Peptides against a protein of PDB entry 2N1D. Designs and how they scored, part 97

Target 1, 169 residues: chain A of PDB entry 2N1D
Amino acid sequence: EVKVKIPEELKPWLVDDWDLITRQKQLFYLPAKKNVDSILEDYANYKKSRGNTDNKEYAVNEVVAGIKEYFNVMLGTQLLYKFERPQYAEILADHPDAPMSQVYGAPHLLRLFVRIGAMLAYTPLDEKSLALLLNYLHDFLKYLAKNSATLFSASDYEVAPPEYHRKAV

## One batch from the design tools (peptide; made by RFdiffusion4, then SolubleMPNN)

Design b1_p21_1_s4 (from b1_p21_1, 7 letters changed)
Fold by OpenDDE base, seed 3:
Structure b1_p21_1_s4 (fold): chain B 169 residues (1-169), chain A 21 residues (1-21)
Amino acid sequence: as target 1 above (169 residues)
Amino acid sequence: SEYEELIQTWKELLEKLKKLL
């Protein structure tokens, strides 16, 4: 299996995220105050500000686009806990054509990287290609870790109302 | 398949990246 290593700084957050949703029955506030699109844009701008060549800038854009697409495809099927399903259904009903990268935020984006390794294992990528991709993914994860204080907060969650619990049953 | 499309997307991305890096 392809291993995408999550920075140690972010591992506790994954646990907290899981706990907030699954055990505390909270929901991430949607639409996200800072959505995946904005996070990726900030990352791209960050990379570009570091004096990259034109080719490097283009490469970053492609990586961002890839992550975005991967997130948008994977969110609904792979990245949600069971308790979040009704919320997702409501989002789809209200915004059927909106990319989920415009709705969800950092916690769900981070969940992508927990799952992406398994998905990459199914891809017929050669070692060189896989290594290249992993380098970019890890670089992005490093960025998330660096900005974790602003991207990950329990205050972005709220206790699901009784009405939601009824829907979740 | 959505997954197949994703695989293709990454493959294309990687090919582009190889040319740029």
Scores: peptide ipSAE 0.122, ipTM 0.719, DockQ to the pose 0.065
Fold by OpenDDE base, seed 2:
Structure b1_p21_1_s4 (fold): chain B 169 residues (1-169), chain A 21 residues (1-21)
Amino acid sequence: as target 1 above (169 residues)
Amino acid sequence: SEYEELIQTWKELLEKLKKLL
């Protein structure tokens, strides 16, 4: 089994995120003030500013692109709690041509990394390539942890209106 | 290079995973 280690600094946030949605019946405000696209772009720029070689820069860009695509594929079916599904339906109706990486933000992106390890186990990977990929994924997660004060906040959630509750439950 | 191998593996993996989702 492929294990993607979540930084200890971010594990409490996953619990808070779950609690805000499932127990407190709140919703992450959409569209996100800082969407997944921008987070990934910031990371890529951060890596480039560290004096990477051309090859390393290329690799970072492709990893970012892969994460983005992964997110867009998995968001609707794998990353949402039941309570969030009506909101997702509304987003699809309001933004039919927009990838979800332009709508959702850091909390949902972090949820991806809870699931990605299990998904990676579905296909055989050579040991060396897997190790390298995991290093990049872990590096990105460290970046999220470093910027957690800016990226993760309960203030980005709001209480769902009564009308929403009737649709969700 | 190791980076090229990484990217190739990542791309192939992504395509395979898309079919499973």
Scores: peptide ipSAE 0.148, ipTM 0.735, DockQ to the pose 0.646; fails the geometry check
Fold by OpenDDE base, seed 5:
Structure b1_p21_1_s4 (fold): chain B 169 residues (1-169), chain A 21 residues (1-21)
Amino acid sequence: as target 1 above (169 residues)
Amino acid sequence: SEYEELIQTWKELLEKLKKLL
């Protein structure tokens, strides 16, 4: 296992997210008010505003692009709870060609980093390359933690209607 | 496969990063 350290302040949110969906039978409002694309763009702009060189800006953009691609690949197969599957199916039907980074938001993006470590363990990367990637991923996670009050909220979830419960069974 | 393509994406990303840093 490749160790991707989740900031301590975000770990309670992962529990709340799980509870909202699996126990309280709520769904994250889709399309997200602030989708993954927007979050990544804000991060890139944040890094740019910190006085980075052109090369550093370019590096951040590449990291953002990589995270986006990883999210889009992993969302449907690895990041959803069972209760969310009908919602995902509806999203695919309504937006068959849209990347999920334009639909989902911060909670699902955070779930990616819970899973990414195991996936990176199977990626043929040398130690130095892996360390470099991990540094950037941890930097992004730190950004999420700093902005957690605006990115993670139970008010972004809604009680699923009875019709949805029938689909989820 | 889709996962193989993802692996390739990360490899290419890392190669670019190495050139910039």
Scores: peptide ipSAE 0.125, ipTM 0.718, DockQ to the pose 0.064
Fold by OpenDDE base, seed 1:
Structure b1_p21_1_s4 (fold): chain B 169 residues (1-169), chain A 21 residues (1-21)
Amino acid sequence: as target 1 above (169 residues)
Amino acid sequence: SEYEELIQTWKELLEKLKKLL
């Protein structure tokens, strides 16, 4: 199995995220104030500002595009807790043509990286390409860790209303 | 180059993922 290492700084957040949703019955406020698209754009701009070569810039763009696509494909079926299903259904009904990367934010994006390692294991990859891809994924995670104070906050969650609880049961 | 190889591998991975999900 391909292991994508989550920075130690972000592991506690995964626990808090789970607790807020599953135990405290809260929901992440949607649409996100800072969505996945904007986070990825900021990362790409950050990398480009550090004096990368043209070839490296092209690679960063492809990595960002790939992360976005993976998120959009996996969000609805792989990244949501059971309690979040009604909220997702409402989002689909209200915004049927919007990619989920424009709706969801950092917490759900981080959940992707908990799952992506297993997905990589199911795809035959040459060792060199896999290592390089993993380096970029880890670099992105490091970026999330560096900006965690602005990307992850319990204040972005709110207690679900009673009518929502009836839908979620 | 290494970056060209990465891009090709990444694209192939995405296509395979779409078929699995």
Scores: peptide ipSAE 0.165, ipTM 0.744, DockQ to the pose 0.690

Design b1_p21_2_s1 (from b1_p21_2, 10 letters changed)
Fold by OpenDDE base, seed 2:
Structure b1_p21_2_s1 (fold): chain B 169 residues (1-169), chain A 21 residues (1-21)
Amino acid sequence: as target 1 above (169 residues)
Amino acid sequence: SSEELEKMMEEIKEEYEKEKA
């Protein structure tokens, strides 16, 4: 099993996100004000501004592309609570050709890192490649932690209407 | 699955609460 360490600063956000949706019956506002694509772009630009070599820039871009791909593949089947299923169905109906990285935001992106470890265990990566990938994933999570004040907020959630509750049961 | 995610979040919650204590 591949374990991806979540920064301690971000664990409260995972718990709050879970509580807001599953216990308080709220939904994250969609489409996100800042979607996954935007977050990844900001990260890539941040890394480039730090004076990286061309080869390092290429590696960052590949990691960003990989995170985006994993997110788009896993969101619908792996990263949603039961209460969020009707919302996801509505999004698919309204935006059938849009990648979910353009719709969802930071909370769902963070959930990816809770589940991605199990998926990476099935990837045919050698030890060196896996270590490098894990280092970049950890670096990205540190970036999320550093910017958590702007990326995570309970104000991005809203109470689901009564008609939604009937669909979610 | 949603069930697996729920289970993993419960584990994270328990771990976080233990670390704060």
Scores: peptide ipSAE 0.333, ipTM 0.866, DockQ to the pose 0.857
Fold by OpenDDE base, seed 5:
Structure b1_p21_2_s1 (fold): chain B 169 residues (1-169), chain A 21 residues (1-21)
Amino acid sequence: as target 1 above (169 residues)
Amino acid sequence: SSEELEKMMEEIKEEYEKEKA
């Protein structure tokens, strides 16, 4: 098993996100005002602005591409609570060809890192490559923590209408 | 699965509540 440590600053948000959806029966507003693609792009640009070498930029781009790919693969099957299933079905119907990284935002992206460790354990990476990847994932999580005030807000959620409740049961 | 995510989140919640108390 591969462990991806979630920054302590972000754990409260995971709990709040869970509470908003499962107990308060709210939904994250979709499409996200700031989607996963945008967040990853901002991260990449942030890393470039630090004056990194070309090799560093290449590595960051690969990590961003990897995170995006994992998110798009895992969102529908691994990163949604039961209450969010009807919303996901609607998104698929309205945006059949759009990757979920263009629809969903920071909260769902953060959920990826709760689950990604198990997936990485089965990836054909050597120990050195895996260690490097984990370092970048932790670096990205630190970036999310640093920008948490702008990325995570309960105001991005809305109470689901009664009609939705009937679909979710 | 969604059920697995919920279980994992419950664990995180319990850890957070313990740390906050």
Scores: peptide ipSAE 0.335, ipTM 0.868, DockQ to the pose 0.856
Fold by OpenDDE base, seed 1:
Structure b1_p21_2_s1 (fold): chain B 169 residues (1-169), chain A 21 residues (1-21)
Amino acid sequence: as target 1 above (169 residues)
Amino acid sequence: SSEELEKMMEEIKEEYEKEKA
């Protein structure tokens, strides 16, 4: 089993995000002010600005591309609470060709790392490659933790209207 | 699935509450 450790600084946010959606019946505002593509781009630029070698820079780009791919594949089926399903259906209807990494933001990206471990267990990677990937994933999570004040906010959520509640039954 | 996500999040919540207490 592949285990991805979530930084302790981000666990409270996962709980708050869960509470906002499932108990308080709120929705994350879409499209996100800062989408997953933008977050990953900022991370890549951050890593490049620290004087990395060409090989290390290339590896960062591959990791970013991988995270984006996993997010886009898993969002609709693995990363949404039941209450968010009508909202997702609306997004698909309005933007059928848009990758979800251009619509959703930091909270849903963080949810990916709760679920990605199971997916990685089925990837045909050798032990060294898997260890390297996990190191980069943990590095990215540390980046999210460092920038959590700007990436995660309850003000990005809003109370779902009554008509939405009827759809979510 | 959403049920699996909710279950995993409940586990994280329980762990967090134990650590915070």
Scores: peptide ipSAE 0.342, ipTM 0.868, DockQ to the pose 0.855
Fold by OpenDDE base, seed 3:
Structure b1_p21_2_s1 (fold): chain B 169 residues (1-169), chain A 21 residues (1-21)
Amino acid sequence: as target 1 above (169 residues)
Amino acid sequence: SSEELEKMMEEIKEEYEKEKA
């Protein structure tokens, strides 16, 4: 298994996110005010502002594209708690053609990095490519950590209504 | 798998609590 290290600064948020959903029975407000696409775009722009070479910029773009793709593939099957499945179903019904990276936000994106390691283990990448990818993933996670105050907030969650609870049973 | 995610979060929680203490 490929291990992706989560920054210590973000671990508390993962716990809070988990608690908000599974124990407090809250839902992240969808569509996200700041979706995954925008977060990735901000990251790419951030990297560009740091004076990257063309090759480095290209690599960042590829990484961003990869993260987006993985997120869109994995969200529905790998990144949701059971309580969130009715919400996901509603999203699919209301936005059938929208990639989930345009709907979901930072919390679910962070969950990706909890699970992506297993997926990468089965991806045909040579050792050098994998190492490079991991470096960028960790770099991105550091970016999330630096911006955690603006990206992660319990105020983005709300108590699920009684009607939703009936659907979730 | 939601169950797998939940298990992983439980592990993270336990680790976090240990580090916090």
Scores: peptide ipSAE 0.329, ipTM 0.864, DockQ to the pose 0.821

Design b1_p21_2_s2 (from b1_p21_2, 9 letters changed)
Fold by OpenDDE base, seed 4:
Structure b1_p21_2_s2 (fold): chain B 169 residues (1-169), chain A 21 residues (1-21)
Amino acid sequence: as target 1 above (169 residues)
Amino acid sequence: SSEELEKMMEEIAKEYEKELE
């Protein structure tokens, strides 16, 4: 098993996100005001502004691309609570060709890192490559923690209407 | 799956609640 450590600063948000949806029956507003693509772009630009070498920039871009790909693959099957399934179905119907990284935002992106470890365990990467990838993932998580005040807010959620409850299990 | 995610989050929530106590 591959361990991806979630910063302690972000664990409270994971719990709040979970509570808002599963217990308070709220939904994250979609499409996200700040989607996953934008967050990843901001991270890449942040790393660039820190004076990284060209090689480091290239590595960051590859990591960003990888995170985006994993998110888009895993969102529908791995990163949603049961209560969010009807919303996802509606998104697919309304935006059939849009990658989910353009629809969903920070909370769902953070959930990826709760689940990605198991997926990485089956990825054909050598030990050095895996360690490097994990370092970048942890670096990205630190970035999310640093910017958590702007990325994570309960105000991005709304109470699901009664009609939604009839569809949700 | 949704069930797996919820289970994982429940565990995180329990751990966090213990840390707050």
Scores: peptide ipSAE 0.379, ipTM 0.863, DockQ to the pose 0.888
Fold by OpenDDE base, seed 1:
Structure b1_p21_2_s2 (fold): chain B 169 residues (1-169), chain A 21 residues (1-21)
Amino acid sequence: as target 1 above (169 residues)
Amino acid sequence: SSEELEKMMEEIAKEYEKELE
């Protein structure tokens, strides 16, 4: 099994995010003020600004593209709690052609890395390529940890209205 | 699935709570 290690600095946020939604019945405000596309773009620019070679820049772009693709594929089926389903349905109805990486933000992106390991186990990559990919994923997670103060905040959540509770499972 | 995510997160939460105690 492919294991993606979550930085210890980000584990408390995963717990807080889970608690806010599942126990406190709050919702992350959508569309996100800073969406997944923007976060990935900032990461890519951060890596490029550090004087990487052309090959390294290309690799970063491929990693960013891969993370975005996995997020967009997995969000609706793998990365939502039951309480978030009505909200997701509303987003799909209002924006049927928009990729979810343009709607959702850092908390949902972080959830991806809790589940991505299982998906990578079925990816046809050789051992060397997989190791390289994992290194970049861990590098990205360290970037999220470094910028956690600006990316993760309970103020981005709000209490769901009573009418939402009635349609939520 | 959603249930799998919730179970995984619940396990992380339990481990984190133990670390805080």
Scores: peptide ipSAE 0.373, ipTM 0.859, DockQ to the pose 0.868
Fold by OpenDDE base, seed 5:
Structure b1_p21_2_s2 (fold): chain B 169 residues (1-169), chain A 21 residues (1-21)
Amino acid sequence: as target 1 above (169 residues)
Amino acid sequence: SSEELEKMMEEIAKEYEKELE
């Protein structure tokens, strides 16, 4: 398998996110105030503002596109807790053609990096390309850590109503 | 799977909570 190291600063948030949903029975407010698309765009712009070369900019764009693709593919089947499934079903019904990167936000995006390593292990990439990709993924995670105060907040969660509890298995 | 994620995160949470205690 491929190891994607998550910054220690972000691990407490993964736990808080898990606790808010699974134990406190809260839900992340959807659609997200700042969705995955926006976060990735901000990252790309941040990298551009650092005076990167054209080649570097192109590489960043490819990484952003890749992260978005993996997120959209994996969200529904890999990145949700059981308690979130009714909410996801509602989102699909209301937005059948919208990519989930336009609906969900930072917490779910961070969950991707808990699972993406296993997926990358089966991706047909040469060693050099894989190493480069991993470097960019770690760079992105560092960006998330740097901006964690604005990206991750318990105030973005709400207590699920009683009706929701009946639907949640 | 989502089930696998929940199990993985539960283990991470247990480890983290243990470290805080």
Scores: peptide ipSAE 0.371, ipTM 0.859, DockQ to the pose 0.814
Fold by OpenDDE base, seed 3:
Order: structure tokens, then sequence, then C-alpha cells
Structure b1_p21_2_s2 (fold): chain B 169 residues (1-169), chain A 21 residues (1-21)
């Protein structure tokens, strides 16, 4: 297994996110005000502003593209709690052609990094490439941590209506 | 696997809650 370390600043949020949905029966408001695409774009721009070389910029873009791809592939099957499945089904029905990176936001993106390690373990990357990728993933997570106050908020959640609750349980 | 994710978060939550106590 490839270990992706979650910053300590973000672990409490993972717990809060989990609690809001699984125990408090709330849902993250969709579509997200700030979706995954936007977050990744902001990160890329942030890295660019730090004076990266062309090679580093290219690498960042590739990493961003990779994160986006993994997110879009994994969301429906790996990153949702059971309570969120009806919501996901509704999203798919209403927006069948939209990538989930355009619908979901920071909380679900953060969940990706809880699970991505297992996926990377089966990716045919050499040791050097994997190490480089991991460095960028950790860098991105640090970025999320730095901007956590604006990216993660319980106010983005709402109590699911009784009708939804009946569908989910 | 949503169940796997939930289990992982539950474990993290338990550890975190213990730290807050």
Amino acid sequence: as target 1 above (169 residues)
Amino acid sequence: SSEELEKMMEEIAKEYEKELE
C-alpha cells in the first residue's frame, strides 16, 4: 500500500464531514459552490505564482489532471458514504454527462486522499515517478490545509429532508 | 467501497475523539 499522509489540520475535518453525514444525516450541498475543478485550478495557479519552471509547471498540470481523473473515477464507488448514495443517484440522473469534479467540492476531494493510496499501489509507476507523485500529492494536501478555512465549512451541509432519509436508510 | 471508507473514518474519529477527551 502506498501511504498518503493527511495533514493533521485536515483530519478533524474528515471526522466532522463523516459525522455530519453519517450521524447527523446531513448532506453536502450540491452542486458545490466551489467544485473540485476550481480547487485544482486554484492550486495550479498558486503553484505557478510561486515561480515554477516550465518543467515544474508541466508537472503540476499533470498532477492536477491526475487528481481530477482519479476523483472522477473513484467518487461514485469509493468516496461516498451510504447515506450519500441517493444524492449521487440524483446527480447522475440530472447531470449524466457532467464529471463529478464539476459537481462535488472540497470535502469529497479530501476523501480521495484517504483512498488514493490503494489505487496508486496498483499503478505501474517506477519508484522515482511514484515518489515524485507523492510529493505533489502531499504538496496539494498542504495547500488544502492552508486554505481549509475557506474550503471546509459545516455551513455547506444541510439536514436531509425526511423524504430523503427514507430513501437512504 | 463506501463501507471501507466509513470504517476508516470511524477509526479516525475514534482516535480524534479520544484526543479531545
Scores: peptide ipSAE 0.359, ipTM 0.852, DockQ to the pose 0.791

Design b1_p21_2_s3 (from b1_p21_2, 10 letters changed)
Fold by OpenDDE base, seed 5:
Structure b1_p21_2_s3 (fold): chain B 169 residues (1-169), chain A 21 residues (1-21)
Amino acid sequence: as target 1 above (169 residues)
Amino acid sequence: SSDELAAMMEEIAKEYEEELK
């Protein structure tokens, strides 16, 4: 089994995000002001600016592409709480041709790393390749932690209207 | 799947609360 370690700095946010949605019945404002694509692009540029010329099996761009793909595949089925499903349905109707990485933002991206470990366990990677991938994922998570003040905020959520509550039964 | 996510967050919440003690 593969377990991705979440930085301690981000665990409180995961709990707050969960609480905002499931207990306080709020919704993350969509489309996100800063979407997943933008976050990943910033990370890639950040890594490139540091002059990393390592000849590793996984390049930064490949990791970014992989994270994006996993997010787009898993968002609708793995990364949403029940209360968020009506919102997701509305997003699909309003943005039928847009990948979810262009709609959702940092909180949902962070949720990916809670679930991605189980998916990685079934990937055809040797031990060294898996270790390298995990290192990149952990590096990305550290990046999120470093920029958490700008990426995660309760002000990005709003109380769902009464008509929404009737849909989210 | 959604239930699994919630369960995992509940576990994280428990761990976090224990760390605060």
Scores: peptide ipSAE 0.315, ipTM 0.840, DockQ to the pose 0.871
Fold by OpenDDE base, seed 2:
Structure b1_p21_2_s3 (fold): chain B 169 residues (1-169), chain A 21 residues (1-21)
Amino acid sequence: as target 1 above (169 residues)
Amino acid sequence: SSDELAAMMEEIAKEYEEELK
């Protein structure tokens, strides 16, 4: 098993996100005001502004591309609670060819890192490459933690209407 | 799966509550 450590600052948010949806029956507003693509772009630009070399910039871009790819692959099957499935179905019907990284935002992106470890365990990477990747993933998570005030908010959720409850039960 | 994700969050919630003690 590959272990991806979630920053302590973000664990309470994971719990709140889970509670908002599964217990309070709320939904994250879609399309996200700030989608995954935008968050990853901001991270890449942040790393660039800190004076990284060309080689480091290349590595960051590859990591960003990888995170985006994993998110788009895993969102529908691995990162949604049961209550969110009707919402996802509606998104697919309205935007069948849109990458989910252009629709969903920070909360769902954070969920990726709860599940990505199992996927990485089956990835054919040598020990050194895996360690480097994990370092970048942890670096990205630290970035999310530093910007959590602007990325994670309960105000981005709303109570699902009664007609939605009938579809989700 | 959705069940696996929920189970993982329940575990995180449990650990978080223990850390607050």
Scores: peptide ipSAE 0.306, ipTM 0.835, DockQ to the pose 0.872
Fold by OpenDDE base, seed 1:
Structure b1_p21_2_s3 (fold): chain B 169 residues (1-169), chain A 21 residues (1-21)
Amino acid sequence: as target 1 above (169 residues)
Amino acid sequence: SSDELAAMMEEIAKEYEEELK
C-alpha cells in the first residue's frame, strides 16, 4: 500500500476538525473564504517563485491538477462525515455545476491526504513516477503545515442550528 | 466511505491522545 505521511504539525488539526464536526456538531462555513483552487494556486505560485526549471514547473502544475481532480471526485463520497451530508446536499442544489474545489477549503483538502494513498495504489504509475508524485504530495503537505495558521482555524466553523440537526439524524 | 473516514480520524485522535500522556 502507498502511504502518504501527514506532517505532525497537521495531525492535531485533523483531530480538531473531527471533533468540531462529529462531537461538537459544528459545520465548516461554506463557501470557503479560501477555497481549494486558491490554495493550490498559491502553492504553484510559491514553487514557481523558488526558481524551478521548466520541467519542475510542469511537474508542479500536473500535481496541482491531479490533486484538484482527486478532490473533486472524492469530496462528496469519501471526505464528508455523516453530519455534513445535508450541508453538501444544499451546496449541490445551490451550485449544481460548480466543482467542489471552488466551494470547500483547507480542512476538507487535508482530509483527502488521509485517503489518497489507497487510491494511488491502483494508479497505473511506474515506481519512479509514483515516487516522484509522493515527493510532491509530501512537499505540498509541508506547505500546508507552514501556512497552517492562515489555513486552519476553529473560527471557520459554526454551531449547526436545531433545524439542521433534524436533517442530519 | 464516510464511515471509513470517521474511523481513520478516530484512530488519529487516539494516537494524539496517547502522545499527550
Scores: peptide ipSAE 0.033, ipTM 0.643, DockQ to the pose 0.877
Fold by OpenDDE base, seed 3:
Structure b1_p21_2_s3 (fold): chain B 169 residues (1-169), chain A 21 residues (1-21)
Amino acid sequence: as target 1 above (169 residues)
Amino acid sequence: SSDELAAMMEEIAKEYEEELK
């Protein structure tokens, strides 16, 4: 198993996110005010501003592209709680051709890193490539932690209406 | 695999609660 370490600063948010959805029956407001694409773009720009070499810049871009791809592939099948399924179905109906990285935001992106380890274990990457990837993933998670105050907020959630509850059960 | 995700979060929650004690 490939282990992706979640920063301690973000673990409470994972719990809060889980609680908001599963126990409090709230939904993350979609489309996100700050979607996954924008978060990844900000990260890439952040890395560029730190004076990375051309090779490092290329690597960052590849990592960003990879995270986006994994997110878009895994969101619908791996990153949603049962209560969120009707919302996802509505999103697909309204935006059939839109990648989910343009719809969902930081909370769901963070969920990716809880599950991505298992997926990476089956990727045809050599040990060196995998280690490099993991380093960048951890670096990205540190970035999320550093910016957690602006990326994660319970105010981005809302109580699901009664009609939604009927769909979710 | 929503159940698996939930189970993972529950485990994280338990660990977090222990840290708060």
Scores: peptide ipSAE 0.308, ipTM 0.835, DockQ to the pose 0.838

